# Ledger of designs, part 35: peptides against a protein of PDB entry 4A54

Target 1, 94 residues: chain A of PDB entry 4A54
Amino acid sequence: MSVADFYGSNVEVLLNNDSKARGVITNFDSSNSILQLRLANDSTKSIVTKDIKDLRILPKNEIMPKNGTKSPSTNSTKLKSAETYSSKNKWSMD

## One batch from the design tools (peptide; made by RFdiffusion4, then SolubleMPNN)

Design b2_p15_6_s2 (from b2_p15_6, 5 letters changed)
Fold by OpenDDE base, seed 5:
Structure b2_p15_6_s2 (fold): chain B 94 residues (1-94), chain A 15 residues (1-15)
Amino acid sequence: as target 1 above (94 residues)
Amino acid sequence: SEKEKEEKEKEFLSK
C-alpha cells in the first residue's frame, strides 16, 4: 500500500494541535513527508506528516469538495473544514 | 476492525 493509492480520496486530518483539515489528497512528497490536500474552497494545504495525529478516509456518500473527485456519486457539495463529524470512517476494515 | 484500520492509517502515513 502506498499513499498514491489514496490520491483523489476525501480525508479528514486531525493534527497534533487538535485542529482539523478536510480535503482531497492531491499529492504526497515522500522526500519531505508532506501531504497535500485540496480544500473545499479549492485552495491547497500542505501538511507535514509528523504533525498528523490521525487521518481517516471519508465515506463516498459524504459531502465532498467540488474539485476533488471525479466520482459522479458526489454532488458538487462543498465540504466544511474544521468540523466535528460524528460519522465513522467508511474504511472497509470495520 | 478499528485496530486494523489504525494500523493501515499508520502504514499510509509512513509511505
Scores: peptide ipSAE 0.112, ipTM 0.617, DockQ to the pose 0.053; fails the geometry check
Fold by OpenDDE base, seed 2:
Structure b2_p15_6_s2 (fold): chain B 94 residues (1-94), chain A 15 residues (1-15)
Amino acid sequence: as target 1 above (94 residues)
Amino acid sequence: SEKEKEEKEKEFLSK
């Protein structure tokens, strides 16, 4: 499963400094191990993967708090609902 | 196991 399979997914990233970032995966630089997120304010945040403590995919049905800012029209590239939104991909480190 | 999840995490972020 490639990171590209998650492009356009909403994620919450817990960083090693215990800060959180929430955004849409827009890119991954494999050479530098950098995950790019689009934040709610339409800014882009680049995160080095080594700084990631935990990452969870937010379910589509979680009403992202519509902060009244127009969710950028994520081009609904039909991520084919790979049915494998198995509830199990909660990176719950239990 | 927590270790298996961490490996899957690393695998997810590395691939």
Scores: peptide ipSAE 0.104, ipTM 0.607, DockQ to the pose 0.063; fails the geometry check
Fold by OpenDDE base, seed 3:
Structure b2_p15_6_s2 (fold): chain B 94 residues (1-94), chain A 15 residues (1-15)
Amino acid sequence: as target 1 above (94 residues)
Amino acid sequence: SEKEKEEKEKEFLSK
């Protein structure tokens, strides 16, 4: 499973300093280990992955105020419905 | 463990 599988997904990132960021994954720089999020104000935040304590995928139905930027029609890569991801946190450690 | 969770998350971000 790659970060690319989550492009266009809304996420909440918990940082090591206990701050939170919410946004859409727009890019991942694997060479520098940098995750890029588009925030609600249309700004971009770059986060170094080493500073991430936890990351959760938010269900698509959480109305982030759609500022009318057309979610680029990310080709329907069948990201299996966020509903299935909410219940099957495959990252739920037993 | 929280450490194993962090490792899985790092593994996710590394792949």
Scores: peptide ipSAE 0.109, ipTM 0.633, DockQ to the pose 0.061
Fold by OpenDDE base, seed 1:
Structure b2_p15_6_s2 (fold): chain B 94 residues (1-94), chain A 15 residues (1-15)
Amino acid sequence: as target 1 above (94 residues)
Amino acid sequence: SEKEKEEKEKEFLSK
């Protein structure tokens, strides 16, 4: 599964500084490990993946403020909710 | 370890 498989998905990103960003994945720079999000205000935010503490895919039914660009109905490949959102911060580096 | 974090990141981005 590549990051490209998530293009157009709505995500919530929790950063290491405990700030959150929500947006649509528009691009990923693999060379620099930079995730690009389009935010609700149509601005773009670039996030270095090392600064990401957690990332979750938001369900399609969560009414993100539809700025009217119809999410291209890319075929509902039901990305089976990786149910393993076990709420346990698996990133506990003990 | 930072290395384990990098591996998990690679796993997330590669799977």
Scores: peptide ipSAE 0.100, ipTM 0.620, DockQ to the pose 0.063; fails the geometry check

Design b2_p15_6_s3 (from b2_p15_6, 8 letters changed)
Fold by OpenDDE base, seed 2:
Structure b2_p15_6_s3 (fold): chain B 94 residues (1-94), chain A 15 residues (1-15)
Amino acid sequence: as target 1 above (94 residues)
Amino acid sequence: KKKKEEEIHKKFLSI
């Protein structure tokens, strides 16, 4: 599986500053570790991976803002939503 | 910090 398989997925990103961003993954720059999200207002937000505290894939049944970008029928490969189950602070950066 | 970045990076690359 490649990062490209997440393109078009709706995600919620929790940042290190406890701010949240929701949007569709439009790009990931692996060289610079930059995640690009399209927000509900059609603006683009670039997020540096180091600033991400948590990331969850939103289920399709959550009212994706209907913007008709054909979510590529990414085969529901069970992206095991790495439900980073909030329970274990796996991001306990020791 | 690096381990977390690597984990997110791996999460995206491992798919």
Scores: peptide ipSAE 0.203, ipTM 0.752, DockQ to the pose 0.060; fails the geometry check
Fold by OpenDDE base, seed 4:
Structure b2_p15_6_s3 (fold): chain B 94 residues (1-94), chain A 15 residues (1-15)
Amino acid sequence: as target 1 above (94 residues)
Amino acid sequence: KKKKEEEIHKKFLSI
């Protein structure tokens, strides 16, 4: 699993100061150990990972109050289920 | 304290 696998995930971050932030993971700066969250107001909050006391991934069904911002289309790459096209080779010998 | 940071960092880097 890569940081990229968490991109687009809704998370609740509990900070060391007992404040909470909720948002979508948009980026992680590995060099500076900074997690970027897009908040409900479309602002971006940068959080230093050392300041994180706890982080939980919010279930998709947890209705964040839709202020009208479209949930980022998780490009669910539809893993096209390989429809096993059983090509019935109808060898019609007429 | 360092262990949790490392765990979060590892969780993010190991992903």
Scores: peptide ipSAE 0.203, ipTM 0.754, DockQ to the pose 0.135; fails the geometry check
Fold by OpenDDE base, seed 3:
Formats: structure tokens, C-alpha cells, sequence
Structure b2_p15_6_s3 (fold): chain B 94 residues (1-94), chain A 15 residues (1-15)
């Protein structure tokens, strides 16, 4: 699986400072480890992956802000439920 | 810290 498989996915990011960001993954800079989100107000937020405490993919049925960009029918490659829904902080950094 | 960043990076790249 590649980050590209999550492009267009709506996600909730929990940061190390316990703040939350919600948005659509628009890009990932692998060289700099920067995740780019498009927010509900069409602004972009860049998040350094080191600042991410947890990330969950939101179900498609959750009210995405209606900006009408037709979710490209990314072929439902069954993203195997990465247990990202497990409340166990799989990203618990020891 | 590096291991987690690598895990996130791997999770993003391995996804």
C-alpha cells in the first residue's frame, strides 16, 4: 500500500499537542515527511509526520464538507481495515 | 522518536 492509496481520503489527525485536524489527504512529501490536508474551508494544512500522535480514516458516509470535487471513484481497493479504528494508539510512540 | 517516524513513514509508504 502507498500513501497515494489514501489520497482523497478524509482523515482525522491527532497531534502530539492533543489538537485535532480534519481534512482530505491531498499530498504526502516523502522526502520531508509532510502530510498535506485540505481543510473544510479549502485551506491547506501541512503536518510534519513526527507531530502526528494518531491518524484515523473517516468513513465515507461521514459528512465530508460538500466541496463538490467528485471523489474520484478510486476503485474500492479494499483498503484492508487497517485497524486504525482500534482505539489502541497503534502509533503510540514509546 | 525516529522509530515512530519511520513507522508512520512506513505506514504511509507501505500503505
Amino acid sequence: as target 1 above (94 residues)
Amino acid sequence: KKKKEEEIHKKFLSI
Scores: peptide ipSAE 0.198, ipTM 0.750, DockQ to the pose 0.070; fails the geometry check
Fold by OpenDDE base, seed 1:
Structure b2_p15_6_s3 (fold): chain B 94 residues (1-94), chain A 15 residues (1-15)
Amino acid sequence: as target 1 above (94 residues)
Amino acid sequence: KKKKEEEIHKKFLSI
């Protein structure tokens, strides 16, 4: 599977500064490790992957802000979201 | 640092 398989998926990105961004994956620059999101206001946000603390794919049933682009019915392969909601800061950068 | 980026890349590649 490639990052392109996630294009059009709604995601929530938790950044290292504990801010959140929600949007649709529109592009990924593999050379520079930059994830591009389209936000609810149709603006684009570029995020460097090093600044990402966590990323989850939002289920289709979560109230996506209805900008009317019909997400193509990609068969819900149950990505078992490893809900590692383990609150433990396992990413202690020593 | 490289491990996390690799893990995110692997997560995107493994899904």
Scores: peptide ipSAE 0.193, ipTM 0.744, DockQ to the pose 0.061; fails the geometry check

Design b2_p15_6_s4 (from b2_p15_6, 4 letters changed)
Fold by OpenDDE base, seed 2:
Structure b2_p15_6_s4 (fold): chain B 94 residues (1-94), chain A 15 residues (1-15)
Amino acid sequence: as target 1 above (94 residues)
Amino acid sequence: SLEEELKKHKEFLEK
């Protein structure tokens, strides 16, 4: 299984600086260790994996970016607190 | 690794 199997998945990323990003996985550059997300505003954010503190895959029943998936979508997705999600559904870099 | 963690989460979500 590769990261490509998760293309189209909606994820929430907590960075080491405590900033958050939510988007759909569109690409992963294995050479540079860069995860690419499409955000709710249809822009693209590139995240270096070493900067990721925590990552969780969001359930399909949650609101997702409009142009990133066929799941319920919004152009303005509010980030949820990481603690509101089960530890089983989150990955920590620690 | 990132890939292994994503795999674990996928398995959980698909149950």
Scores: peptide ipSAE 0.107, ipTM 0.670, DockQ to the pose 0.048; fails the geometry check
Fold by OpenDDE base, seed 5:
Structure b2_p15_6_s4 (fold): chain B 94 residues (1-94), chain A 15 residues (1-15)
Amino acid sequence: as target 1 above (94 residues)
Amino acid sequence: SLEEELKKHKEFLEK
């Protein structure tokens, strides 16, 4: 299984600075360790994986807020995750 | 790895 298997998935990324980004996985650059998301406003955000604290897959019906938020969008279904924003080292490249 | 973590999340959602 590769990251490419998750292209098109809606995800929430928690960054080391405690900011959040929500979007669709559109690309992964393994050579540079960069995950690319398409955000709700149709812009793209490139995230270096070393800056990721945690990541979770969102349900299809969950509202995706704009990048830079610290909390999930209100009035959305809260998703239980297998991981609860664990330490950065768990989310290394590969 | 990121790939393995994504895999874990996927498996969790599919339960």
Scores: peptide ipSAE 0.110, ipTM 0.672, DockQ to the pose 0.042; fails the geometry check
Fold by OpenDDE base, seed 4:
Structure b2_p15_6_s4 (fold): chain B 94 residues (1-94), chain A 15 residues (1-15)
Amino acid sequence: as target 1 above (94 residues)
Amino acid sequence: SLEEELKKHKEFLEK
């Protein structure tokens, strides 16, 4: 599996500074170790993976970001914007 | 790893 298998999944990210972000995974930059989320307001947030303390996929009974999916995705999930859809990236981090 | 965490949660939700 790769991070790309989860493109389109709704996730909650807890950062090292104890802030939280919720969004849909739209991309992962393996070169820079940056996870990209589409937020509820349709903006994009880039998160350096080393700043992530915890991460979970949001269950169906919780509030989902706007235009998000209700379940975890596996490669076949459509993204709102074609520009956010990326080729499969190799995950090289722990 | 991030991938492992995502995998874990995915597997859980798909049960």
Scores: peptide ipSAE 0.110, ipTM 0.676, DockQ to the pose 0.050; fails the geometry check
Fold by OpenDDE base, seed 3:
Order: structure tokens, then C-alpha cells, then sequence
Structure b2_p15_6_s4 (fold): chain B 94 residues (1-94), chain A 15 residues (1-15)
């Protein structure tokens, strides 16, 4: 099994600076330890794996918000805090 | 490694 088996998967990455990135895994450079994500705006983000604090794989049915869809400002959509996802679906980098 | 951790997650998701 390789990281390539996860190409096309939606992930949420928590970085060491406590920022978050969400996108689809498009590539992994094993030689340089760089994970590439495609973001909602179709841009790409390259992340050095040493900068990753935590990573979780999102359920296949979770729709990544496309930039253009005005999320209806329904006030109450509590972004289901990452807390609702089982800790078992998180990878913590040592 | 990232690969090993992703493998663990895949196995979990497939259960």
C-alpha cells in the first residue's frame, strides 16, 4: 500500500502553526516528503510533511464547499467541529 | 511515516 492509494481522497490537514488546509490529495513526492492538495478554488497547495501536526481523511460523502456556492449564511450551521470525527480517523505526526 | 499512518486509516475506514 502506498500514499497513491489515497489520491482523490478529501483530507483536512492541521499544520504546526495551527492553520488548517482542506483539499484533495493529488500527489505525494516521497523523495522530498511533500504532499500536494487541490483546494476548493482549484489551486494547489504543497505541504512539507514535517509541517503537519495532524491529518484526517474526510468521509467520501462530505461535499467540499466549492468557492462559488454562497454557503447560505444559515447562522446555525455549527461547522461540526472536527470533534465529531472519531479520533481513529486522525493521523498525528510524531 | 505518513504512508504507514494513511494505511492504518484506510484499514479503519474499510471496517
Amino acid sequence: as target 1 above (94 residues)
Amino acid sequence: SLEEELKKHKEFLEK
Scores: peptide ipSAE 0.107, ipTM 0.677, DockQ to the pose 0.057; fails the geometry check

Design b2_p15_7_s1 (from b2_p15_7, 9 letters changed)
Fold by OpenDDE base, seed 4:
Structure b2_p15_7_s1 (fold): chain B 94 residues (1-94), chain A 15 residues (1-15)
Amino acid sequence: as target 1 above (94 residues)
Amino acid sequence: MIEFTITESGEIIFK
């Protein structure tokens, strides 16, 4: 997976100097190897990738919609096999 | 924890 797949994700970056930065990934400059983060104060921080010791994506408290997998209640509609009642036409000849 | 590698070119690759 590329860093572009995480644009808009909130991340924590640990730098080699043990400082931390938190922000949203806004861009990655591949030519200069620079990761850009938007910080909480709406400023932009540029981080050279060589200075990154660790990076983690912060979980969105996306309340995963409990996709209540409505287990499709397989309403096992018991298709009551329509017993084809053979209409025995009992032709009573009186 | 997301695993990542930084290449010699400075590209970030997530695993």
Scores: peptide ipSAE 0.369, ipTM 0.854, DockQ to the pose 0.375
Fold by OpenDDE base, seed 5:
Structure b2_p15_7_s1 (fold): chain B 94 residues (1-94), chain A 15 residues (1-15)
Amino acid sequence: as target 1 above (94 residues)
Amino acid sequence: MIEFTITESGEIIFK
């Protein structure tokens, strides 16, 4: 099974320097042996595979630790449904 | 737990 089978999966990578990276697998460059992760801040991190000590696939339900960046409050701008005021022009023909 | 190996070429293979 190749890394390509896990594109779009959320992973935790432990590096040889004991640092950790979490992100979504977006690409693997086989020519340069580079794993690309999309991080929570939408940046891309490139990791040389030789620097990887361990890698685990995170379960889909594992809440990515939201880096304290406030989930953009989807301001559900209540699109006030423009009440189409059907002005019933009651033409009273007196 | 998904197991993996890294080849001499640096390819990641999941087992």
Scores: peptide ipSAE 0.378, ipTM 0.856, DockQ to the pose 0.285
Fold by OpenDDE base, seed 1:
Structure b2_p15_7_s1 (fold): chain B 94 residues (1-94), chain A 15 residues (1-15)
Amino acid sequence: as target 1 above (94 residues)
Amino acid sequence: MIEFTITESGEIIFK
C-alpha cells in the first residue's frame, strides 16, 4: 500500500528526535520525500521522511479534539431550476 | 498497528 491510499487519514508521526506530530495526510512529495500533514490548527507541517521513526494510522473513533473545523457545509445552493420562460413569440400574423 | 518501511529514496511503503 502507498501513502496515497491514506490521504485524508489521521496519523500520528513519531520523529527521530522523539517529537510527535498528529494530523491528516494531505500530500506526499515523492521528489523531495516530504510528507505533508494538516494539523488541528489548520496549519501544514512538512516532514522529511528520513526523520520519521514511526507512523501509525489513528482509528476513526479516536476523538481527535474536534477543533470544530466545520466542514464547510456545502450549502447546496439549490440551483433553482431556471424556469425556462418559454417566450412564446406569438407572431400574430394577422 | 500498521507496519511501514521507508525506502532509501524516502518512499513510505505500508505493509
Scores: peptide ipSAE 0.369, ipTM 0.855, DockQ to the pose 0.314
Fold by OpenDDE base, seed 2:
Structure b2_p15_7_s1 (fold): chain B 94 residues (1-94), chain A 15 residues (1-15)
Amino acid sequence: as target 1 above (94 residues)
Amino acid sequence: MIEFTITESGEIIFK
């Protein structure tokens, strides 16, 4: 399954520096290995995939504070609670 | 739970 299958999904990204980013996956640049997230403030954050420690797909039912950006209704395949665990370092998001 | 791996090239692969 490709990252493209998750375009428009809300994700939480844990970075190697232990910082977190939450946003909607808007793009992935495979050539440069850059994941682009739209943040709640409508800014775009570019993340180098090498800096990603862990990534979690947030369930749609988690009331992320609806800051009113209508996620375009891309056909929300109900990704059930997809806890994405990287095989390398299980970052337990407790 | 979705599993993912990041390749040495930086590609994200979901399993």
Scores: peptide ipSAE 0.369, ipTM 0.851, DockQ to the pose 0.205; fails the geometry check

Design b2_p15_7_s2 (from b2_p15_7, 9 letters changed)
Fold by OpenDDE base, seed 5:
Structure b2_p15_7_s2 (fold): chain B 94 residues (1-94), chain A 15 residues (1-15)
Amino acid sequence: as target 1 above (94 residues)
Amino acid sequence: MIEFTITSSGEITFK
């Protein structure tokens, strides 16, 4: 398992100075030990890994309010509950 | 190579 396995994941990073950053992992420079995050404002933040105290993966369901790009509202197509048409076959025998 | 540990809670620690 590598950091690349988490590309595109939303993360919260706690830094050694107790500041926090939230964003999507876009890149990791292994040569320089730099983690790149895309922030909610579409800016990029570069973080030196030595400055990271803790990192956690955020659950996929946390809609980070992307400012500009309309997250395609997954129109929850209301699966119209297939009304089980109980066709009451009223066989009226006259 | 940066080593990291992932906990059961999804916390990643870089070593």
Scores: peptide ipSAE 0.174, ipTM 0.774, DockQ to the pose 0.097
Fold by OpenDDE base, seed 4:
Structure b2_p15_7_s2 (fold): chain B 94 residues (1-94), chain A 15 residues (1-15)
Amino acid sequence: as target 1 above (94 residues)
Amino acid sequence: MIEFTITSSGEITFK
């Protein structure tokens, strides 16, 4: 399983400084170890993965506070909640 | 190398 499997998913990221960011995963730059999130205001936030303490996938039905702009119906793939993926995933930095 | 664990609830923990 890779970060690409979560593209288009709504996530909450907990940073090492205890700040939180919410957005849609749009890209992961493996060469620079940067996760890109689209925020509710349509801006992009780049987060260095070393600064991430934890990340959770938000269920589709959680009412993200709609600030007025239409959340693009990104078909968030239903991450099947049922499969315990206890797999240690290693991201290789090339 | 960045290691992470994904739980059944979709929680990702980086190590």
Scores: peptide ipSAE 0.175, ipTM 0.777, DockQ to the pose 0.053
Fold by OpenDDE base, seed 2:
Structure b2_p15_7_s2 (fold): chain B 94 residues (1-94), chain A 15 residues (1-15)
Amino acid sequence: as target 1 above (94 residues)
Amino acid sequence: MIEFTITSSGEITFK
């Protein structure tokens, strides 16, 4: 599982400075370790992943800002199994 | 290299 699996998902990001950002994941730059969020005002926020304390996926039922971009029905396939996939996704910088 | 953990609740922790 990669960050790309969450493209189009609404997320809340908690930063190391205790500030919060909410938006849709639009891109992840693995080379520079930058997460891009589209905010409710349609602006883009770039966040360096080292500054992220925690990130949570928001449930679809929370009022996504109504801009009708069809969140691709990512079939929320029930991430059924509580398998703590501690997938240490080592993104190797080649 | 960035490491993250995803919990069953959809929480992602970066290391």
Scores: peptide ipSAE 0.174, ipTM 0.776, DockQ to the pose 0.052
Fold by OpenDDE base, seed 1:
Structure b2_p15_7_s2 (fold): chain B 94 residues (1-94), chain A 15 residues (1-15)
Amino acid sequence: as target 1 above (94 residues)
Amino acid sequence: MIEFTITSSGEITFK
């Protein structure tokens, strides 16, 4: 499983400075170790992964404030409740 | 190399 598997997912990111950011994962730059989030105001935030303390995927049922833009119904492929995959994904930065 | 763990709840911990 890679970060690309979470593109389009709503996430909450806890930073090392204890600040939080919420948004949709739009891209990950492996070369520069940068996670890109689209925020509620449609702006893009770039976060260096070294500054991330923790990240959680937000469940779809949490009432994100309906700002009415129809995010296209990306087919909710039921990510099966995968078992505790402690997959140590070794992202090799080449 | 960025290491992370994903829990069944969707929590990702970076190491």
Scores: peptide ipSAE 0.170, ipTM 0.774, DockQ to the pose 0.054

Design b2_p15_7_s3 (from b2_p15_7, 9 letters changed)
Fold by OpenDDE base, seed 4:
Structure b2_p15_7_s3 (fold): chain B 94 residues (1-94), chain A 15 residues (1-15)
Amino acid sequence: as target 1 above (94 residues)
Amino acid sequence: MIKFSITSSGEIIFK
């Protein structure tokens, strides 16, 4: 199984310097051995594979720490059913 | 659990 099979997946990468990076796999440059991650701030981080100590695929349900961009809480505002007020305008014709 | 390895060429292999 290749890294290309995981494009679009969220991953955590542990580097040899014990730093961590989290992001979405966007590309792998096989010529230069570079893994590209899209980070939460929409920036791209390039990681040389030789610097990778560990890599794990994150479950889809793990809330990536959203940087404070408020995920628009789709408050499902219950669209109150517009009660179709049938205005029976009883035009009382005199 | 998906395991990974890195080849001498720097390729990432998942198992």
Scores: peptide ipSAE 0.470, ipTM 0.887, DockQ to the pose 0.284
Fold by OpenDDE base, seed 5:
Structure b2_p15_7_s3 (fold): chain B 94 residues (1-94), chain A 15 residues (1-15)
Amino acid sequence: as target 1 above (94 residues)
Amino acid sequence: MIKFSITSSGEIIFK
């Protein structure tokens, strides 16, 4: 079975330096031996296969980093709290 | 558990 069969799958990659990366397999460049992962922050990480110590396919039930379903951009209308400068008219009585 | 191997060419093979 090829890596292409797992496009769209969530994986955990352990690198030779013992760092870990988690993401969705988006591409594999066979010419350069580069695995591409989409990370939780929607960035792409390229990993040279020679640097891979271990690779695990994560079950779908593990909290996939939610593909950012665009939570509806609640236009948080920053209610500019109009600081009503209550100009206290200091009535200077004379 | 899916196992993987990397070929001499750097190809990832799953088993």
Scores: peptide ipSAE 0.471, ipTM 0.887, DockQ to the pose 0.235
Fold by OpenDDE base, seed 2:
Structure b2_p15_7_s3 (fold): chain B 94 residues (1-94), chain A 15 residues (1-15)
Amino acid sequence: as target 1 above (94 residues)
Amino acid sequence: MIKFSITSSGEIIFK
């Protein structure tokens, strides 16, 4: 599956500097390897994928930032908390 | 659990 399959999904990104970003995936620039997130304050954060340490898809029932565009009711099968584990570091986000 | 990987080119792949 590609990142495009998760446009409109809430994600939490752990960066290599151990900072976290939480937002909705709005775009991915494959040419420049840039992931764009809409944050809770409606600002856009651009993240270079090389700076991503870990990424998890958040369940829809978690408080989406209010202005979540109606993710098209794709029959999102309850993607259970898809903790996207990179093979290397089990980042237990408590 | 959805797993992700990042390729050497920086592409995000979900599995």
Scores: peptide ipSAE 0.465, ipTM 0.884, DockQ to the pose 0.210
Fold by OpenDDE base, seed 1:
Structure b2_p15_7_s3 (fold): chain B 94 residues (1-94), chain A 15 residues (1-15)
Amino acid sequence: as target 1 above (94 residues)
Amino acid sequence: MIKFSITSSGEIIFK
């Protein structure tokens, strides 16, 4: 399985310096070997995979303390269908 | 428990 299979999953990353990061996997840059996490404060943390000592997928049921991260209200911005004004080029032959 | 490995290239592999 690849890291892409876990996009959107909550993870805990233990770094080689014994620091921990928790967040949602948002992206993996394969060219630079960088794992991107969205943190609880909505910031993005980039982690070089070589600095990872351990990684675990957090179960969905672990009540992350609800800091009131409002579920992003998917404001369905109704893309108002731009009415393509068919400019009828009325070629007025006079 | 999902296990992970990091390749020499830095890719993350889950097992």
Scores: peptide ipSAE 0.470, ipTM 0.887, DockQ to the pose 0.299

